Peptides against a protein of PDB entry 2Q3Z. Designs and how they scored, part 123

Target 1, 272 residues: chain A of PDB entry 2Q3Z
Amino acid sequence: YVLTQQGFIYQGSAKFIKNIPWNFGQFEDGILDICLILLDVNPKFLKNAGRDCSRRSSPVYVGRVVSGMVNCNDDQGVLLGRWDNNYGDGVSPMSWIGSVDILRRWKNHGCQRVKYGQCWVFAAVACTVLRCLGIPTRVVTNYNSAHDQNSNLLIEYFRNEFGEIQGDKSEMIWNFHCWVESWMTRPDLQPGYEGWQALDPTPQEKSEGTYCCGPVPVRAIKEGDLSTKYDAPFVFAEVNADVVDWIQQDDGSVHKSINRSLIVGLKISTKS
Target 2, 254 residues: chain A of PDB entry 2Q3Z as posed
Amino acid sequence: YVLTQQGFIYQGSAKFIKNIPWNFGQFQDGILDICLILLDVNPKFLKNAGRDCSRRSSPVYVGRVGSGMVNCNDDQGVLLGRWDNNYGDGVSPMSWIGSVDILRRWKNHGCQRVKYGQCWVFAAVACTVLRCLGIPTRVVTNYNSAHDSNLLIEYFRNSEMIWNFHCWVESWMTRPDLQPGYEGWQALDPTPQEKSEGTYCCGPVPVRAIKEGDLSTKYDAPFVFAEVNADVVDWIQKSINRSLIVGLKISTKS

## One batch from the design tools (peptide; made by RFdiffusion4, then SolubleMPNN)

Design b2_p20_7_s3 (from b2_p20_7, 12 letters changed)
Fold by OpenDDE base, seed 5:
Structure b2_p20_7_s3 (fold): chain B 272 residues (1-272), chain A 20 residues (1-20)
Amino acid sequence: as target 1 above (272 residues)
Amino acid sequence: PEASLQAPLGSEEHEKQMNE
């Protein structure tokens, strides 16, 4: 998980699983230096350098910083996300074949955001950075991945009497979503939560005011312990949310229906 | 192998991917 520089990232959909090769390249020339620059431009360092540096021995702290810094939201982070199929002023997310070129571009352009990324690009870059910093990390893909925006553990659709969705879909289910899992102890939690921790660098929801997510114990998600830090409800919903249809009739009445055809969550963890 | 775009379920992009 630290030594492997080449791997695969799972993509596609639950019914049509695909994978792509990816060069993580954590040991390539200059990559460690770029990872250190990433730490030195993070908001916590800029606010209090001494405090930030004193905490870099904690993989919990570093993991959370990296989760926030891989995206350019709120800071001088690495990647700008885009999902509208308009990539003419940058590089298509599908064009990347590894993390090294992205990190080098970021550094060489004065830590300006690189255009563009989607979930697997964010996850892969985070994986490279974390591995470079000595944290065992793997990319994870979740098919039918829910994005719960109101923290109720539901994906809710509003429909007319004909079943047509009304208004813009605020909440959604992705065909797939990628994040990372990192191995670490959790001295900040009750005993038993050491092991794999989920971290999500794709900017989806704010955590404590910053677009970052985790670390949260994979065990906590599996057991439904939503009280544990960080961001357990959000990560739980990505893999376990129920889907509800609110059907409005002509008379203004609303009928609640559980959508059993949409099954949220099919997680695949990589072995490398 | 070419990468696939992330897309909402039921979107045009998702439907395209299912038919490829």
Scores: peptide ipSAE 0.536, ipTM 0.925, DockQ to the pose 0.540
Fold by OpenDDE base, seed 1:
Structure b2_p20_7_s3 (fold): chain B 272 residues (1-272), chain A 20 residues (1-20)
Amino acid sequence: as target 1 above (272 residues)
Amino acid sequence: PEASLQAPLGSEEHEKQMNE
């Protein structure tokens, strides 16, 4: 989890699982220096350098900073996400074969955002950075991954009388989503939450005003402890949300239907 | 193997991936 520089990332769908090779390259020349630059340009350092540096011994603190800095939202972060199939003014997310090229591009262009990433690219870069900083980390893939936008632990579809989805389709289920899990103690929590912590660098929802997510104990998600910092409800919904259809009838009435055909969450943890 | 794009369930991209 710290020493492995090459691995695999799982992709595709629940019914058609695929994987790609990935070079994490945490020990390649100059990568540690780039990771340190990433820390030195984070908003917390810019606000109060002394306070930020004093907290870098905490993997909880560092994990949350890295989660926010791997995406370019809100800061001088590494990657710009794009999902509309228009990648002509940058690099297609599918073209990346490792984290090293991405990090070098970011640094060499004055910490300008790299175009483009999707979930596995964000996760892989975060994994590289965290490993480089000595935090045991693995990439995780969740199939049928939910994005809950209103924090009700549901994916809600509004449908007309013909069953067609109405509205902006803000809530949705991804074929797959990737994030990372890092091993750390949680002295900031009650005893028993040490171990794997979920961190999500893909910009999905803001946490305390920043596009970041976690760390949250995997145990808390498993046990349904949604009060546990950070971002337990969101991560819980990614793997456990129920799906509800609101169907409008001709008379203007609305019928609630539980969608049992869409099962959210199938998580795979990697060994590399 | 080639990388696959992240896509919403039921989208055109998702359907394409299922048919590959």
Scores: peptide ipSAE 0.534, ipTM 0.924, DockQ to the pose 0.534
Fold by OpenDDE base, seed 3:
Structure b2_p20_7_s3 (fold): chain B 272 residues (1-272), chain A 20 residues (1-20)
Amino acid sequence: as target 1 above (272 residues)
Amino acid sequence: PEASLQAPLGSEEHEKQMNE
């Protein structure tokens, strides 16, 4: 989890699981220095350098900073996400084979955001950075991953009488989503929440005003403790959300239907 | 092996992936 530089990332769909090789490269030349630069350009450092530096001994703090800085939302972060299949002005997310080139490009271009990433790219870069900083980390893939936007633990689809989805389709389920799990103690929580912590660097929802997510104890998610910081409801929903269809009729009536065919969440962790 | 794009369930991209 710290020493392994090469691994695999799971992709595809629940019914068609695939994997790709990935070079994390946490020990390659200059990568640690780039990770330190990443910390030094984070918003918390820029706001109060002394406070930021004093907290860097906490893997909880560092993990949360890294989750925010791997994406370029709200800061000078590493990657710009794109999901519309228009990658001509950058690098296709599918073209990356490792974290090293991404991090080097980011640094060498004055901490300018790298185009483009999707979930596994974000997760892989975060994994590299966290490993560089001595935090045991692995990439996790969740199939049928829900994106709950209103914190109600539901994915809600509005449908017409023909079953066609209506509206902006804001809430959705991804075929797959990747994030990381990092091993750390949680002195900021009650006893028993040490161990694997979920962190999500893909910009999905804001946490305390910043596109970051976690750390949240994997145990808390498993046990349904949604009060546990950080972002337990969101991460819980990714793996456990229920799906509801709101079916509109011609007469204006709406019928609520639980969609039992869409099963959210199938998590696979890596052993590397 | 080639990487696969994220796609919403039921999207054209998702359907494409299922047919590959």
Scores: peptide ipSAE 0.518, ipTM 0.920, DockQ to the pose 0.548
Fold by OpenDDE base, seed 4:
Structure b2_p20_7_s3 (fold): chain B 272 residues (1-272), chain A 20 residues (1-20)
Amino acid sequence: as target 1 above (272 residues)
Amino acid sequence: PEASLQAPLGSEEHEKQMNE
């Protein structure tokens, strides 16, 4: 989880699981320096360098910073996400085979955001950075991954009388989503939450005003303790959200139905 | 092995992937 530089990232769908090889390359030349640059350009450092540096001994703090800085939202972060299949002005997310090239491009272009990433790219880069900083980290893939936008732990579909989904489909389920889990103690929480912590560098929802997510104890998610910082409800929903269909009837009434055919969450933790 | 794009369930891309 720290020493392995090559691994696999799981992709595809729940029914058709795939994997790709990935070079994390945390020990390649210059990568550590780039990771340090990443820390030195984060908004907290720019605001108060002394305070930021004093907190870098905390993997909780660093993890949260990295989660925010791997995406370019709100800061000089590494990657710009794109999901509309229009990648002509950059690199297709599918073209990346490792984190090293991404990080080098970012640094070499004056910390200009790299185009483009999707979840596994974000996760993989975060994994590289965190490992480079000495934090045991693994990429996690969750199939049928929910994106809850209104913090109600539900994915809600509006359907017409024919069952067709209506509206903007703001809430949705990804075929797969990747994030990272990092091993750390949680002195900021009640005892028992040491261990794997979920961090999500893919810009999905803002946490305390920044596109970042976590760290949140995997145990807390498993046990349904949504009071734990950070972002427990969101991460919980990714793996456990219920799906609700709001079905419009002919008379204009709306019927709430639990969709039991759509099962959210199938998490696979990598061994490398 | 080829990388796969993220796609919302039920999207065109998802349907494409299911048919591959």
Scores: peptide ipSAE 0.530, ipTM 0.921, DockQ to the pose 0.541

Design b2_p20_7_s4 (from b2_p20_7, 11 letters changed)
Fold by OpenDDE base, seed 4:
Structure b2_p20_7_s4 (fold): chain B 272 residues (1-272), chain A 20 residues (1-20)
Amino acid sequence: as target 1 above (272 residues)
Amino acid sequence: PEASPQAPLGSEEHEKLENE
């Protein structure tokens, strides 16, 4: 989790699991320096360098900073996400084979955001950075990954009488989503939440005003402790959201139906 | 193996990916 520089990232769908090789490259020349630059350009450092530096001994703090800084939302972060299949002015997310080139590009262009990433790219870069900083980290893939936008632990589809999905489809389930899990103690929580912590660098929802997610104990998610910081409800929903169909009837009434055929969450933790 | 994009379930993109 710290020493392995090459690994695999799981992709595809629950029915068609795929993997790609990825070079994390955390020990390649200059990568650690780039990770330190990433910390030195974070909003908290810019606001109060002394305070930020004093907190870098905390993997909880650093993990949260990295989660925010791997995406370029709200800051001088590394990657710009894009999902519309229009990548002509950058690099297709599918073209990346490792974190090193991304980080080098970011640094070499004055910490300008790199175009483009999707979830596994964000996760992989975060994994590299966290490993560089001495935090044991692995990439996780979750198939049928829910994105709950309204914090109700549901994915809600509006359907017409024919079962066709209506509306803007704001809430959704990804075929797959990737994030990272990092091993750390949680002195900021009640005892028992040490171990793997979920962190999500893909810009999905704001946490305390910043596009970041976690760390949240994997145990808390497993046990349904949604009060546990950070972002437990969101991460819980990614793996456990129920799907609800709001079916409009001919008379204009709406019927709530639990969609039991669409199962959210199939998490695969990587070995490396 | 080639990387696969994220796609919303039920999207045309997802259907294409599953039919590849």
Scores: peptide ipSAE 0.501, ipTM 0.908, DockQ to the pose 0.529
Fold by OpenDDE base, seed 3:
Structure b2_p20_7_s4 (fold): chain B 272 residues (1-272), chain A 20 residues (1-20)
Amino acid sequence: as target 1 above (272 residues)
Amino acid sequence: PEASPQAPLGSEEHEKLENE
């Protein structure tokens, strides 16, 4: 987890699992220095350097900072996300083969956001950074990954009488989504929540006003403890949301139907 | 240009990816 520099990231779908090779490169020259720069440009450091530095001994604190800083939302973070297939003014997310080039580009361009990333790129860069900082970390892929936008633990589809999805389709289930799990103690929680913690650097929802997610104990998600900081409901929904169809009829009536065909969540953790 | 490997379930893009 800390020592492996090369690995695979899982992609595709639950039915058709694929993988890509990835060079994490956490021990390559200058990468640690770039990770330290990332910490020194984070909003918490800029607001109060002394307080930020005093908390860098906490993997919980550092993990949350890294989750926010790997994306460029709200800060001078590393990557700009894009999903519309228009990558001509940057690098296609599919073109990246490792974290090192991304981090070097970011630093060498004065901490300007690198174009472009998608979930696995965000996760992979976060994995590199966390490993550099001595935090055991792995990339995780979740197939049929729900994006709950209203914190109700549901994915809700509005459908016409023909079953066609209506509206903006804001809530969705991705074929796959990637995040990271990091090993740490949780002295800020009750005993028993040490171990793997989920962190998501992909800018999906704001946590306490910033596009970041976690750390949340994997155990808490498994046990359904949604009160556990950070962002337990969101991460829980990614892997456990129920799907509801709201079917509108011509008479204006709406029928609620539980969609049992769409099963949310199939998590695969990497071993390296 | 290579299409994104990510797509919402039930989308046309997802169906294309599954048929590749």
Scores: peptide ipSAE 0.505, ipTM 0.910, DockQ to the pose 0.401
Fold by OpenDDE base, seed 1:
Structure b2_p20_7_s4 (fold): chain B 272 residues (1-272), chain A 20 residues (1-20)
Amino acid sequence: as target 1 above (272 residues)
Amino acid sequence: PEASPQAPLGSEEHEKLENE
């Protein structure tokens, strides 16, 4: 978790699991310095350097900062996300083989956003940074991963009488999504929530006005404690959302149907 | 260019990825 520099990231689907090799490279030359630069350009440091520095001993605080800074949304973060298959003005997300080149590019271009990332790239860079900072971290892949946009713990599809999805797919289930889990104590919570904490650096939803997610105890998600900071409802929905179809009939009536064929969530944690 | 390995369930892109 801290010492391993090479590993695998799981991709594909629940039926057809695939993996790619990844070089995390947390001990390569200059990577620690880049991670420190990442902390020194974060919005909290720019607002109050003394307060930010005083909190860097907390893996909870650092984890949340890194979650926000791995994406370039709202700040001078590392990666710009793109999913529309138009990568000609940058680097394809699929071309990356490690975190080191991404971090070096970001630093060498004056902390300008690197084009482009997708979920596994965000997760892998976050994993590198957190490991470099001494926080035990692993990449996690969740198959059939839900993105709940309205915080109701449901994925809702609006369908016509023929079963065709209507309107923009605001809510969706991904074939897979990646984030990280970091090992830390939670002195800011009730006893028993120490251990693995989920952190998601992919810009999906805003948390307290910033594109960041977590840390949230994996135990809280498992037990359904949605009151636990940070972002428990969102992470819970990624792995446990129910799917509902709203079927509009020709007479204008709407029928609610529970979709039992779409099972959300199959989480795989890496061993390295 | 290589297609993204990530796709929404029920999309044509997802069906293509599962058939590769």
Scores: peptide ipSAE 0.516, ipTM 0.914, DockQ to the pose 0.402
Fold by OpenDDE base, seed 5:
Structure b2_p20_7_s4 (fold): chain B 272 residues (1-272), chain A 20 residues (1-20)
Amino acid sequence: as target 1 above (272 residues)
Amino acid sequence: PEASPQAPLGSEEHEKLENE
């Protein structure tokens, strides 16, 4: 979790699980320095350097900062996400084979955002940074991963009488999604929430005004404790959301149907 | 092995990925 520099990331779909090799490279030359730069350009440091530095002994604080800084949303973060298959003005997310080149490009271009990433790229870079900072971290993959946008723990589809989806899909289920789990104590929570904490650096939803997610105890998600900071409802929905179809009839009536064929969440944790 | 993109379930992109 800290010492391994090479690993695998799971991809594909629930029916067709794939993996790719990834070079995390947390001990390669200059990577630690880049991770320190990442901390020194974060919005909290720029606002109050002394306060930010005083909190860097907390894995909870550092984890949340890294989650926000791996994406370029709202700050001088590392990666710009893109999912529309138009990558001609950058690097395709599928082309990356490790975190080191991404981090070096970011630093060498004056902390300008690197184009482009998708979930596993965000997760892998976060994993590298957290490991470099001494936080035990692993990449996890969740198949049939829900993105709940309205915090109701549901994925809702609007359908006509023929079952055809109407309008733009605001809410979606991804074939797969990746984030990280980091090992830390949680002195800011009640006893028993030490251990693996979920962190999601992919810019999906804002948390306290910033595109970041977590840390949230994996135990809290498993037990359904949605009151646990940070972002428990969102992470819970990624792995446990129910799917609902709203079927509109010609007479204007709406029928609610639970979609039991779409099962959200199949999480795979990596060993390295 | 080459990396595969994320795709929404039920999209044409997802169907292509499952048939490859």
Scores: peptide ipSAE 0.507, ipTM 0.909, DockQ to the pose 0.528

Design b2_p20_8_s1 (from b2_p20_8, 13 letters changed)
Fold by OpenDDE base, seed 1:
Structure b2_p20_8_s1 (fold): chain B 272 residues (1-272), chain A 20 residues (1-20)
Amino acid sequence: as target 1 above (272 residues)
Amino acid sequence: DWSLMQLTVGEYLELQKKLE
């Protein structure tokens, strides 16, 4: 999980699983230097360099910083996300074949955001950076991945009497979503939460004011310990959210219905 | 390859139906 430079990323859907080859390239020339630049331009370093550097021995701290810096939201981060199929002023997310070109472009253009990425691109770049920094990391794909926006562990759809979704579709379920898991100890938590930690660099929700997510112990998610930092409720919902339909009738009454046709969560971990 | 795009489940299903 540190030494492997080439691997596969799983995509598609739960019923039609596909994968693409990906060059992580963490040992290619100049990549480690770029990862160090990424740390040196993060907001915490700019605010207090001494404090930031003193905390870089903590994979928990570094993981959270990398999660925030892989996306360009809130900082001089690496990638700009886009999902509307309008990529004419950049590179289509589907065109990337590795992390190396992305990181080199970012550095060579003065740490300007690279256009564009989607979830697997964010995850793959994060994986490269974390591996460069000596943190064992793997890309994870979750099919039917929920995006809970109001932290109630539900995906809620508002529908009219005919079953048509009303209003802005803020909450959603992705066909697939990718993030990373990193192996680390958690001295900041109670004993037993060492091991794989989920980190999500795709800008979905803010955590403590920044578009970042994790690290959160995979064990905490499995056991339903939602009080565990960081961002346990959000990550839990990605894999376990229930889907509810709120059906409004013509008379103004509202009926709650559990949607059993939409099953959230099927997580696949990569071997490398 | 459209099957490699990240989409909402609804969008994915609609696209799949159009291509079938």
Scores: peptide ipSAE 0.366, ipTM 0.874, DockQ to the pose 0.599
Fold by OpenDDE base, seed 4:
Structure b2_p20_8_s1 (fold): chain B 272 residues (1-272), chain A 20 residues (1-20)
Amino acid sequence: as target 1 above (272 residues)
Amino acid sequence: DWSLMQLTVGEYLELQKKLE
C-alpha cells in the first residue's frame, strides 16, 4: 500500500466490472517534491504556515488536506473535474494512465489545475500523494455509488408519469465511484476506529466549507456510526443509501416506490 | 470507452438502451 507503484483501478458497472492499469509512481523522481508543494499551497498553509506545518505529523490532518487539494475546487488543487464529455481543451479523464504525468503537469504549470479528471483520476492522484507522504493508501471502487445531496441517507429519484427521470430534481447514483482508503490511527476519536479511513477527493459535497471528504473510519461506516468525523453520513450513503422512486403525476401527486432493481453499494478495495 | 466513464445510473441505462 506504500511500496507498490503500479496497480489496477476498477471501473465499469456492477454487472460489467472492468479495470485499468495505473501507474501511481509515488517513488518516481520529483513526485515527493510535488507532494510537498501541494501541502505548501494548501489554504491552511497560506493562512497560517506555522499551524499547518505543526499539524502535518497527523495523517488525519494531512489526509483531509490532500482530499481537498487533489481537486481544484476552492484552492490551487491539482485536478479539475468534468463529466460532460467535452474535453477538447484538455485531456480526457479516460486518457490518463498514471498519477505522475498529472502531478508533473500541475507543478510545471505553476500549480495550475489539470484538465480533466473524474473519480478514479482523483482517487488515484490522492493515492499517490498519500503514499508519498507515508500513508498507506488504496483506491476503492464502489459500484452503484450514491451521491446524497440533502443528507437524508436516501437517494430520491423523481420520475414523470412516463417513467422518465427528472434529472434536475433527482439525486444521483454513479455507475461507479472511486475514492481512497488510508490506514491511520484516529486519536481524535474513541478507541477502536484505527485502521482504514475513507477519503474522497472527488468534489461532490462540501465538508466544513471545502470540497473534501473524510477521513472517516471504515469501521464506523460498517457499524452505522454516523456521528464519527469526518463526513460519516455522506460516505455511509455512498454505500448504503436507500433508493426511493417518486412517480409524479400530471396533477402533481407523488407516489412513493422502492426501486428494488437498484441496490446501492458494491465496494471493491484494491489489493495494492 | 464509455464503459469506463463515470456516469449516473440514468445515463448509463440510457446509453445501454442506445447500444441495444
Scores: peptide ipSAE 0.237, ipTM 0.800, DockQ to the pose 0.617
Fold by OpenDDE base, seed 5:
Structure b2_p20_8_s1 (fold): chain B 272 residues (1-272), chain A 20 residues (1-20)
Amino acid sequence: as target 1 above (272 residues)
Amino acid sequence: DWSLMQLTVGEYLELQKKLE
């Protein structure tokens, strides 16, 4: 999980699983230096360099910083996300074959955000950075991945009387979503939560004011302990949200139905 | 390859119907 430089990332859908080869390249020339630059331009360093540096021995702290810095939201992060299939002014997310080119472009252009990424690109770059920093990390793919926007552990779809989805009011489920899991101890939590921790660098929801997510113990998610930091409810919802259909009739009445046809969450962890 | 894009389930299903 630290030594391997090449691997596969799973994509597609739950029914049609696909994968692509990916070069993480954490040991290639200059990549470690770029990872250190990433730490040195993070908002916490800029605010208080001494405090930031003193905390870099904590993989919990570093993991959270990296999850925020891989995306360019709120800071001088690495990647700009785009999902509208208009990539003419940059590189299509589907064109990337490794993390090295992305990181080099970011550094060589004065830490200017690289265009463009989607979830697997964010996850792959985060994986490279964390491995460079000595944190065992793997990419994870979750099919039918929920994006809970209001922290109620539900994915709510709104339909009119004709059965048409009201997209502006409805939450979303991704065909697939990628994030990373990193191995670390959790001295900041009660005993038993050491091991794999979920981190999500794709900008989806703010955590404590920043587009970052985790680390949260995979065990906590599995056991439904949503009180554990960081962002347990959000990550839990990604893999285990219930889907609710709201049907609004012409008379204004609203009917609720739990949709069991779409099962949220099918997680695949990659092997090192 | 459209099948490698991150899409909402709704978008994916619509695209799949068009291409099948």
Scores: peptide ipSAE 0.295, ipTM 0.834, DockQ to the pose 0.612
Fold by OpenDDE base, seed 3:
Structure b2_p20_8_s1 (fold): chain B 272 residues (1-272), chain A 20 residues (1-20)
Amino acid sequence: as target 1 above (272 residues)
Amino acid sequence: DWSLMQLTVGEYLELQKKLE
């Protein structure tokens, strides 16, 4: 999880699982330096360099910083996300074959955001950075991954009497979503939460005002401890959310229906 | 390859229908 530089990332759908090879390249020339630059341009460093540096010995702190800095939202982060299939002014997310080129481009262009990434690109770059910094990390793929936007642990669709989705609310379940899990102790939590921690660098929801997510103990998610920092409810929803249909009839009445056909969450961890 | 893109489930299903 630290020494391997090449691996696979799982994509596709729950019924049609696919994978791509990926070069993480955490030990390639100059990559460590780029990771250090990433830390030195993060908002916390810019606000108080001394405090930021004093906390870099904590994998918890560093993990959270990296989660925020891999995306360019709110800061001088690495990647700009795009999902509309219009990539003419950059590089298609599907064209990347490794993290090294992305990180080098970011650095060489004065820490300007690289266009473009989607979830697996964000996750892969985060994995590279964390491994480079000595934190055991793996990429995780979750099929039928929910994006809870209002922290109610539900994915809610509004439908008319014909079952058609109404309103401007976009669907909130991805065919797949990728994030990372990092191994670390959690001295900031009660005993028992050491081990794999989920971190999500894809900009989905803000955590304490910044597009970042985690670290949160995988154990906490599994056991349903939603009080555990950071962002336990959001990560829990990604893998466990229930789907609810609100069906509005012509007479104005609304009926709540649990959608049992949409099963959220099928998580696969990588071997390397 | 659209099958490797991150899509909403709805979008994914629509694409599948178009290809069938």
Scores: peptide ipSAE 0.361, ipTM 0.867, DockQ to the pose 0.597

